# Peptides against a protein of PDB entry 4N78, part 113

Target 1, 186 residues: chain A of PDB entry 4N78
Amino acid sequence: HFQVICRLLGYQGIAVVMEELLKVVKSLLQGTILQYVKTLMEVMPKICRLPRHEYGSPGILEFFHHQLKDIVEYAELKTVCFQNLREVGNAILFCLLIEQSLSLEEVCDLLHAAPFQNILPRVHVKEGERLDAKMKRLESKYAPLHLVPLIERLGTPQQIAIAREGDLLTKERLCCGLSMFEVILT
Target 2, 155 residues: chain B of PDB entry 4N78
Amino acid sequence: MAELQMLLEEEIPGGRRALFDSYTNLERVADYCENNYIQSADKQRALEETKAYTTQSLASVAYLINTLANNVLQMLDIQASQLRRMESSINHISQTVDIHKEKVARREIGILTTNKNTSRTHKIIAPANLERPVRYIRKPIDYTILDDIGHGVKW

## One batch from the design tools (peptide; made by RFdiffusion4, then SolubleMPNN)

Design b2_p16_1_s3 (from b2_p16_1 with T2V E13S)
Fold by OpenDDE base, seed 5:
Structure b2_p16_1_s3 (fold): chain B 186 residues (1-186), chain C 155 residues (1-155), chain A 16 residues (1-16)
Amino acid sequence: as target 1 above (186 residues)
Amino acid sequence: as target 2 above (155 residues)
Amino acid sequence: SVFGKEITGTAESLLN
């Protein structure tokens, strides 16, 4: 599903969706969640002493439950705050999954374009074969597919310009070194 | 452009008119030959004259048809060439626009990105013991995993 | 870069 979304939206659509999600997340964090956190901080007991270990785990839990009773009973925390946190979580997950899906699509594009861009995969040398001979064979096999040099030789200046731009756009991908998700975490 | 215009406005219409005029002239020639044959005392001479006129008339019509056909073919070739040039121009414009749109889109999404912190490859402290280089059998990258990418496989 | 930021990696580095 996310792959389909990535294909349908493209870079522009993904950017728009991500921007809107970031705005929503920011709004939730700086607005409602912040207000709840501030309210919770006000309701938090100023002095919470560690109960004596003699009370055991149940007694300690009961003690903290009592100290935090007002927080636990805060109905809006369970309904609105947790819902907002869920929304934030879903938004983050959505961004992550979109980025992952986009990265997969980009890698596929790079793989498909590689023979046309003189990008050769690392050849596994079987025992007894020289790496150089195998690489040379691959180079020879794919040499006719090098698109930019071919167009530079046979194409019009406009075609050459378009081919170079297309080559650049094909080579430069987000998956090569950029992350959207890291921006969301910031 | 001038050649196409000349073909469309002058040569082809002129050729059609000439062919029509030739038809009228052929009728006159036929009438003449018929009358000449009837009135002539020397029927053989009249027949030979008719044959000569017929041959000449057929040759002239054939010439007119051939000229007209060649002009039409030339017109079609010029038009086909013009269409191909227009198509090429449109394609170039379309590609330029698409590239531009893509660049804009990439700039937009680029604003939302940061450089991946290349985790400093922790210097894998080579363990002191030169254990035998485990022959990394490079498993061939199974590209078949990518075969399902694009065919709507539900993940 | 088309993205307005320098990309640290190349396509070759990813495919290799």
Scores: peptide ipSAE 0.312, ipTM 0.773, DockQ to the pose 0.674
Fold by OpenDDE base, seed 1:
Structure b2_p16_1_s3 (fold): chain B 186 residues (1-186), chain C 155 residues (1-155), chain A 16 residues (1-16)
Amino acid sequence: as target 1 above (186 residues)
Amino acid sequence: as target 2 above (155 residues)
Amino acid sequence: SVFGKEITGTAESLLN
């Protein structure tokens, strides 16, 4: 599903969605969640000493329940704050999944374009075969497929310009060194 | 452009008119041949003249048709070539626009990105005290139990 | 870079 979304939205659509999600997350964090956190900090007992081991597990639980009673009974925390946190979590996960799907799409594009861009796959040399000979064979096999040099030789100046720009756009991908998800975490 | 205009405005209309005129002329020639045959005492000579006129007339019509046909074909070829050139131009413009849009989109998404921190694989320095591998008997967690609860979103 | 930021990696580095 995310792959389909990435294909449909493209870079522009993904950017718009991510930007809006970031705004929503920021709004939630700076608004409602921050207010709840501040309120919780005010209600939190300043000194929650570990009860003496002598009270046993039930006594410790009761002690913590009593100390946190006001927090647990804060009904709005359970409903609004947790919902907002869930929304933030979902947004983060959504961003992660979009980025992963986009990366997969980009990698596939790069793989498909590789023969046309003089990017040769690493050849697994079987025992006894010369790596150099295999590489030369591969180079010779794919040499006619090099698109930019072919267009430079046979194309009009306009076609050459378009081919070069297209080649650049094909080679430069986010998956090569950029991350959107890291921005969200920041 | 000049050739196409000449074909459309002069050559093809002119050829059509010539063909029409030839038809009218053929009718006159036929009438003449008929009358000549009736009036001539030498019917054999009249017949030979008729054959000659018929052959000449047919040859003329054939020539006119062929010329007109060639002009029409030439016109169509020129138009086809013009269409191809226009298509090529439109395609180039379209590609240029698409590339530009893509560049804008990529710049926009680029603002939302940061360089991937190559996580230096901090060599987790294994603490020297190899705590005895607690034989975690990996009880095969039969995750099949969860198959009934979760709508298996086939991702 | 078409993304407005320098990409540290190349397509070749990913495919390889």
Scores: peptide ipSAE 0.314, ipTM 0.766, DockQ to the pose 0.603
Fold by OpenDDE base, seed 2:
Structure b2_p16_1_s3 (fold): chain B 186 residues (1-186), chain C 155 residues (1-155), chain A 16 residues (1-16)
Amino acid sequence: as target 1 above (186 residues)
Amino acid sequence: as target 2 above (155 residues)
Amino acid sequence: SVFGKEITGTAESLLN
């Protein structure tokens, strides 16, 4: 599903969605969630002494339950705050999944373009073959497929310019060193 | 453009008219030859004249058809060339616009990105010395020491 | 960079 969404939205659509999600998350965090956290901090018992170990695990649990009763019974926390946290969580997950899907798409594009851009995969050399000889053979095999040099030789100046720009756009991908998700986490 | 216009407006219509007129004239010539043969006392001479007119007429029609056909072919070639040039121009503009849109989109999404902290995957240099797993001698925790303190009701 | 930020990694580095 996310792969389809990424394909449909493209870079522009993804950017718009991510920006809006960031705004929503920021609004939720700085608004409602912050207020609830402040309120919870105010109602937190100032003196929560560790109950004596003599009460056993059930007694300790009851003690903490009693001390936190007001917090646990705070209806607005369960209904509004948790819902907002859920929304934030969903937004974060959505961003993560979109980025992962986009990265996969970009990697696929890079893989498909690689033979045309003089990017050779590391070939596993079988035992006994010289790596250098195999690489040279691969280079020779794919040399006719190099698009930019081919167009530079045969194309018009306009075609050459377009080919170079296209090549640049093909090579430069977010997955090569940029992350959107890290921005969301900050 | 001037050549194409001349072909479309003058040469091809003119050739079509000429061919039509030639067809009409051929019918007249045929009638003439038939009547001449019937009325002539010298049938051999009349036949030779008919042969001459037939050959001339066929040659004329063939010439007109060939000229018209060549003009039509030339017209089509010019039009095809113009269409190819237009297609090339449109494609160039389209590609330029697409590249521009893509660049704008990429700049926009780029604002929402940060450099991946390539945590230098420290090559976990496997320490050459396999530190022998220190045999964690689990000292059995003797829980019997706690047996005397708890008032456990001996059932 | 087309993204307005310098990309430290290359396609080659990802594919290798």
Scores: peptide ipSAE 0.306, ipTM 0.767, DockQ to the pose 0.657
Fold by OpenDDE base, seed 3:
Structure b2_p16_1_s3 (fold): chain B 186 residues (1-186), chain C 155 residues (1-155), chain A 16 residues (1-16)
Amino acid sequence: as target 1 above (186 residues)
Amino acid sequence: as target 2 above (155 residues)
Amino acid sequence: SVFGKEITGTAESLLN
């Protein structure tokens, strides 16, 4: 589903959606969530000392539960905060999945374009074969498929310009070194 | 342009008219030959004359048809060439626009990106003991677990 | 870069 969304939206559509999601997340964080956090901070016990070890694990748990009782009760009563957090979480997950899907599409495009762009895969050399000879054979095999040089030789100046631009757009992809998700986390 | 115009406006219509006129003339020739054969005392001579006129008439019609056909073919070739040129131009414009739109889109999404922190793979100094690389089996994160929690649109 | 930011990696480096 996310792959289909990526294909339908394209770079521009994804950008628009991501921007809007970021706005929504920011609004939720700075609005309702912030208010709840402030309120929770006010009700936080000022002095929460570690209980004496003599109470054992159950007693310690009860102690902390008692100290946080007001917070737990407050959080349980106010479902709105958790709903907003869920919305934020969903937005983040959506962004992550979109980026992952986009990266997969980009990698596929790069793989498909590679033979036409003089990008050769690393060849596993079998025992007894010279790497150089095998690489040379591969280069010779794929040389006729190099699109830009072919068009430069046979095409019009306009076609050459378009081919070069297309080649650039094909080679430069987000997956090569850019991340959107890191921006969302900040 | 001048050649195509001449073909469309003068040569092809002229050829069609000539062919039509030839048809009417052929009918007259046929009538003449029939009457000549009936009235002639020398039927053999009349037949030979009819053959001669028939051959001549067929040759003339064949010539007219051939000329017209060649002109039509030439017209079609010129038109096909013009269409190809137009198609090429439209395609070029379309591609240019698409490339431009793509560049704009990429700039927009680029604003939302940051460089991947290539964690400098600290040379994990492989401790000398080659413990077998635990195949990091990337457990596929089953996101279906989240399907039951979210009121999300069943896509 | 078409994205307005420098890309540290190349397609070749990614595929290899």
Scores: peptide ipSAE 0.298, ipTM 0.761, DockQ to the pose 0.681

Design b2_p16_1_s4 (from b2_p16_1 with T2V A11P E13S)
Fold by OpenDDE base, seed 4:
Structure b2_p16_1_s4 (fold): chain B 186 residues (1-186), chain C 155 residues (1-155), chain A 16 residues (1-16)
Amino acid sequence: as target 1 above (186 residues)
Amino acid sequence: as target 2 above (155 residues)
Amino acid sequence: SVFGKEITGTPESLLN
């Protein structure tokens, strides 16, 4: 589904969706979640010392439950705050999945474009074959497919310009060095 | 353009009219030849005259048809060339617009990106022993694990 | 860069 969404939206649509999601996340974080965090900080015990280990795990748990009783009993925390956190989480996951899907699409595009852009696949050398000879053979095989040089030779100036621009757009992809998800996490 | 206009407005219509007129003329010639043969005391001479007129008439018609056909073909070739030029222009514009749109889109999405911290690609010194590419068993990323965390986005 | 940011990686680096 995400792959289809990525294909349908393209870069423009993905950008719009991501921007809106970022706005939503920002709104949730700066609004409701922040207010809850502030409220929680107000009700948090000023001094919560680590209880003596002698109380054992159950006793320690009870101690913290008692100390945090007001926080645990804060009904809005369980309902609204957790819902908002869930929404934030969902938005983050959505962004991650979109980026992953986009990256896959871009990689596929790069793979498909590679023969036309003088990008040769890694050659598996069989035993006894010279890597150089095989590489040269591949270069020779794919040389006629190099689109930009072909158009530069046969095309009009306008076609050449378009081909160069297209080549640039094909080569420059987000997956090559850019991440949207990292921006969302910051 | 002037040549195409001349073909469309003058030469082809003129050729069609000429061909139509030739048909009428052929009918007159046929009538003349028939009457001449009937009235002539020398049937052999009349037949020879008929053959001559027939040959001349057929040659004229053939010429008119050939001229008209060539004009039509020329017209079609010019039109085809014009269409190809128009197509090329449209394609160029379309591609230019698409590239522009793509650039705009990429700039927009680019604002939402940061450089990947490429962990220092340690020169994976390909260990001399190419360990058999561990068959990347594409374990299908079971995203079902995420189904339990969020509202079940049945994607 | 078409994205307005410099891309450090090349397609070759990914495919290779």
Scores: peptide ipSAE 0.313, ipTM 0.760, DockQ to the pose 0.695; fails the geometry check
Fold by OpenDDE base, seed 3:
Structure b2_p16_1_s4 (fold): chain B 186 residues (1-186), chain C 155 residues (1-155), chain A 16 residues (1-16)
Amino acid sequence: as target 1 above (186 residues)
Amino acid sequence: as target 2 above (155 residues)
Amino acid sequence: SVFGKEITGTPESLLN
């Protein structure tokens, strides 16, 4: 589903959706969630001493539960705050999945374009074969497929310009060094 | 342009008219040959004359058809060349527009990106003191209670 | 860069 969404929206559509999601997340965080956090901070017990180790894990849990009872029983926290947090979580997950899907698509594009862009795969050298000879054979095999040099030799100036721009657009991908998700986490 | 116009307006219509006129003339020649053969005392001579006229008439028609056909072919070749040039131009414009749109889109999405920080996997320095794993008796948290709340988008 | 930010990685670095 996310792959289809990525294909349908393209870079522009994804950007628009991500921007809107970021706005929604920001609004939720700065609005309702912040208000609840402030309220929770006000009702937090001022003196929460570490319970004595003698109470064991269950006793410590009960102690904290008792200290936080008023917070846990705060009805608005369960209904509104958790719903908003869920919405934020869903938005973040959505962004992550879109980015992952986009990255996969970009990698596939790069893989398909590689033979045409003089990007040779790492050759596993079998025992006894010279790496240089194998690389030379591969280079010779793929040399006729190099699109930009081919067009530069046979094409019009306009075609050459388009080919170069297309080559650049093909090579430059987000997956090569850029992340949208890291921006969301910040 | 001038050649195509001449072909369309003058040469091809002219050739069609000439061919039509030739058809009319062939009918007259046929009638003449038939009458000449019937009226002639020397049937052999009349037949030879008919053969000569027929050959000449067929040759002339063949010439007219060939000329017309060549002109039509030339016209079609010129038109095909024009269409190819137009197609090439349209394709060039389309590609240029697509590249431009793609660049704009990439700039927009680029604003929403940051450089991937290869977080050096901080070697989690194992704290030296292996505090004895207090066997956290994991009470099986029955997460099934959360199944009803989540609109499980079955992706 | 087409994205307005410098991309540190190359396609070759990802594919190799």
Scores: peptide ipSAE 0.300, ipTM 0.760, DockQ to the pose 0.582
Fold by OpenDDE base, seed 2:
Structure b2_p16_1_s4 (fold): chain B 186 residues (1-186), chain C 155 residues (1-155), chain A 16 residues (1-16)
Amino acid sequence: as target 1 above (186 residues)
Amino acid sequence: as target 2 above (155 residues)
Amino acid sequence: SVFGKEITGTPESLLN
């Protein structure tokens, strides 16, 4: 599903969605959630002494339950605050999944473009074959597929310019060193 | 453009008219030859004249058809070339626009990105000395000491 | 960079 979304939105659509999600998350965090956290901090018992070990685990639990009763019974916390936290969580997860899906798509694109851009995969050398010989053979095999040099030789100046721009756009991908999710976490 | 216009407006219509006129003339020539043969006392001469007119008429029609056909072909070639040039121009513009849009989109999404902290995978240098797993001697925790503190209901 | 930020990684580094 996320792969389909990434394909449909493209870079522009993903950027717009991510920006809006960031706004929503910031609004929720700085608004409602912050207010609830402040309120909770105010109602927190200032002095919560560790109950004596003599009360046992059930007694200690009951003690803490009693001390936190006002917090636990705060109905708005359960309904509104948790819902907002859920929304934030969902937004973060959504961003993560979109980025992962986009990265996969970009990697696939890079893999498909690699033979045309003089990018050769690491060849697993079978035992006994010289790595250098195999690499040279691969280079020779794919040399006719190098798009930019081919167009530079046969194309018009306009075609060459377009090919170079296309090559640049193909090579430079987010997955190569950029992360959107890290921005969301900061 | 001038050549195409001349073909469309003058040469091809003119050729079509000429061919039509030639067809009409062929009918007249045929009638003439038939009448001449019937009325002539010298049938052999009349036949030879008919052969000459027929050959000339067929040659003229063939010439007109060939000329017209060549003009039509030339017209089509010019038009095809013009269409190809237009297509090439449109494609170039389209590609340029697409590249530009893509660059804009990428800049926009780029603002929302940060450099991946390439966590230097510190080569976990496996410490050469496999520290012998310190045998955690599990001392059995004697829980019997706690038996006396709980009000255990002796069932 | 087309993204406005320098990309340190190359496609080759990802594919290898």
Scores: peptide ipSAE 0.302, ipTM 0.758, DockQ to the pose 0.641
Fold by OpenDDE base, seed 5:
Structure b2_p16_1_s4 (fold): chain B 186 residues (1-186), chain C 155 residues (1-155), chain A 16 residues (1-16)
Amino acid sequence: as target 1 above (186 residues)
Amino acid sequence: as target 2 above (155 residues)
Amino acid sequence: SVFGKEITGTPESLLN
């Protein structure tokens, strides 16, 4: 599903969706969640002494329940705040999944473009075969597929310019060193 | 452009008119030959003259048809060439627009990105035996491999 | 870079 979404939206659509999600997350964090956190801080006991060890685990739990009674009874925390946190979580998860899906699509594009861009896959050398010989064979096999050099030799200046730009756009991908998700976490 | 215009406005219409006039002339020649044959005391001579006129008239019509046909073919070739040039231009514009749109999209998404903190994964120390970079011997690119892929216009 | 930021990785680094 996310792959289909990535294909449908493209870079522009993904950017728009991500921007809107970031706005929503920012709004939730700086607005509603912040207000709830401030309210929770106000109702937080100023002095919470560690209960005596003698009360055991149940007694300690009851003590903390008593100290946090106002927080636990804060109905809006369970309904609105948790829902907002869920929405933030879903938004983050969505961004992660979109980025992962986009990365997969980009890798696929790079793989498909590689023969045309003089990018040779790592050749597994079987026992007894020289790596150099295999690489030379691969180079020879794919040499005619090098698109930019081919167009530079046979194409018009306009075609050459387009080919170079296309080559650049194909080579430069987000998966090569950029992350959107890290921005969201920031 | 001048050649196409000349073909469309002068040569082809002129050829059509000439062919029509030739038809009228052929009727006149036929009438003349018929009358000449009836009135002539020497029917053999009249027949020979008729054959000569008929041959000349047929040759003239054949020439006019051939000239007109060649002009039409030339017109079609010029038009086909113009269409191909227009198609190429449209494709170029389309590609330029698409590249531009893609660049805009890339910039838009780029502002939402940060450099991946590549955790210094330990440089897998490539084993020291860096085999000498195989000197890229530029072998001549054999383009025959592309012959089977594209409906290339066999020149 | 088309993205407005320098990309540290190359396609070769990802595919190798």
Scores: peptide ipSAE 0.305, ipTM 0.764, DockQ to the pose 0.669

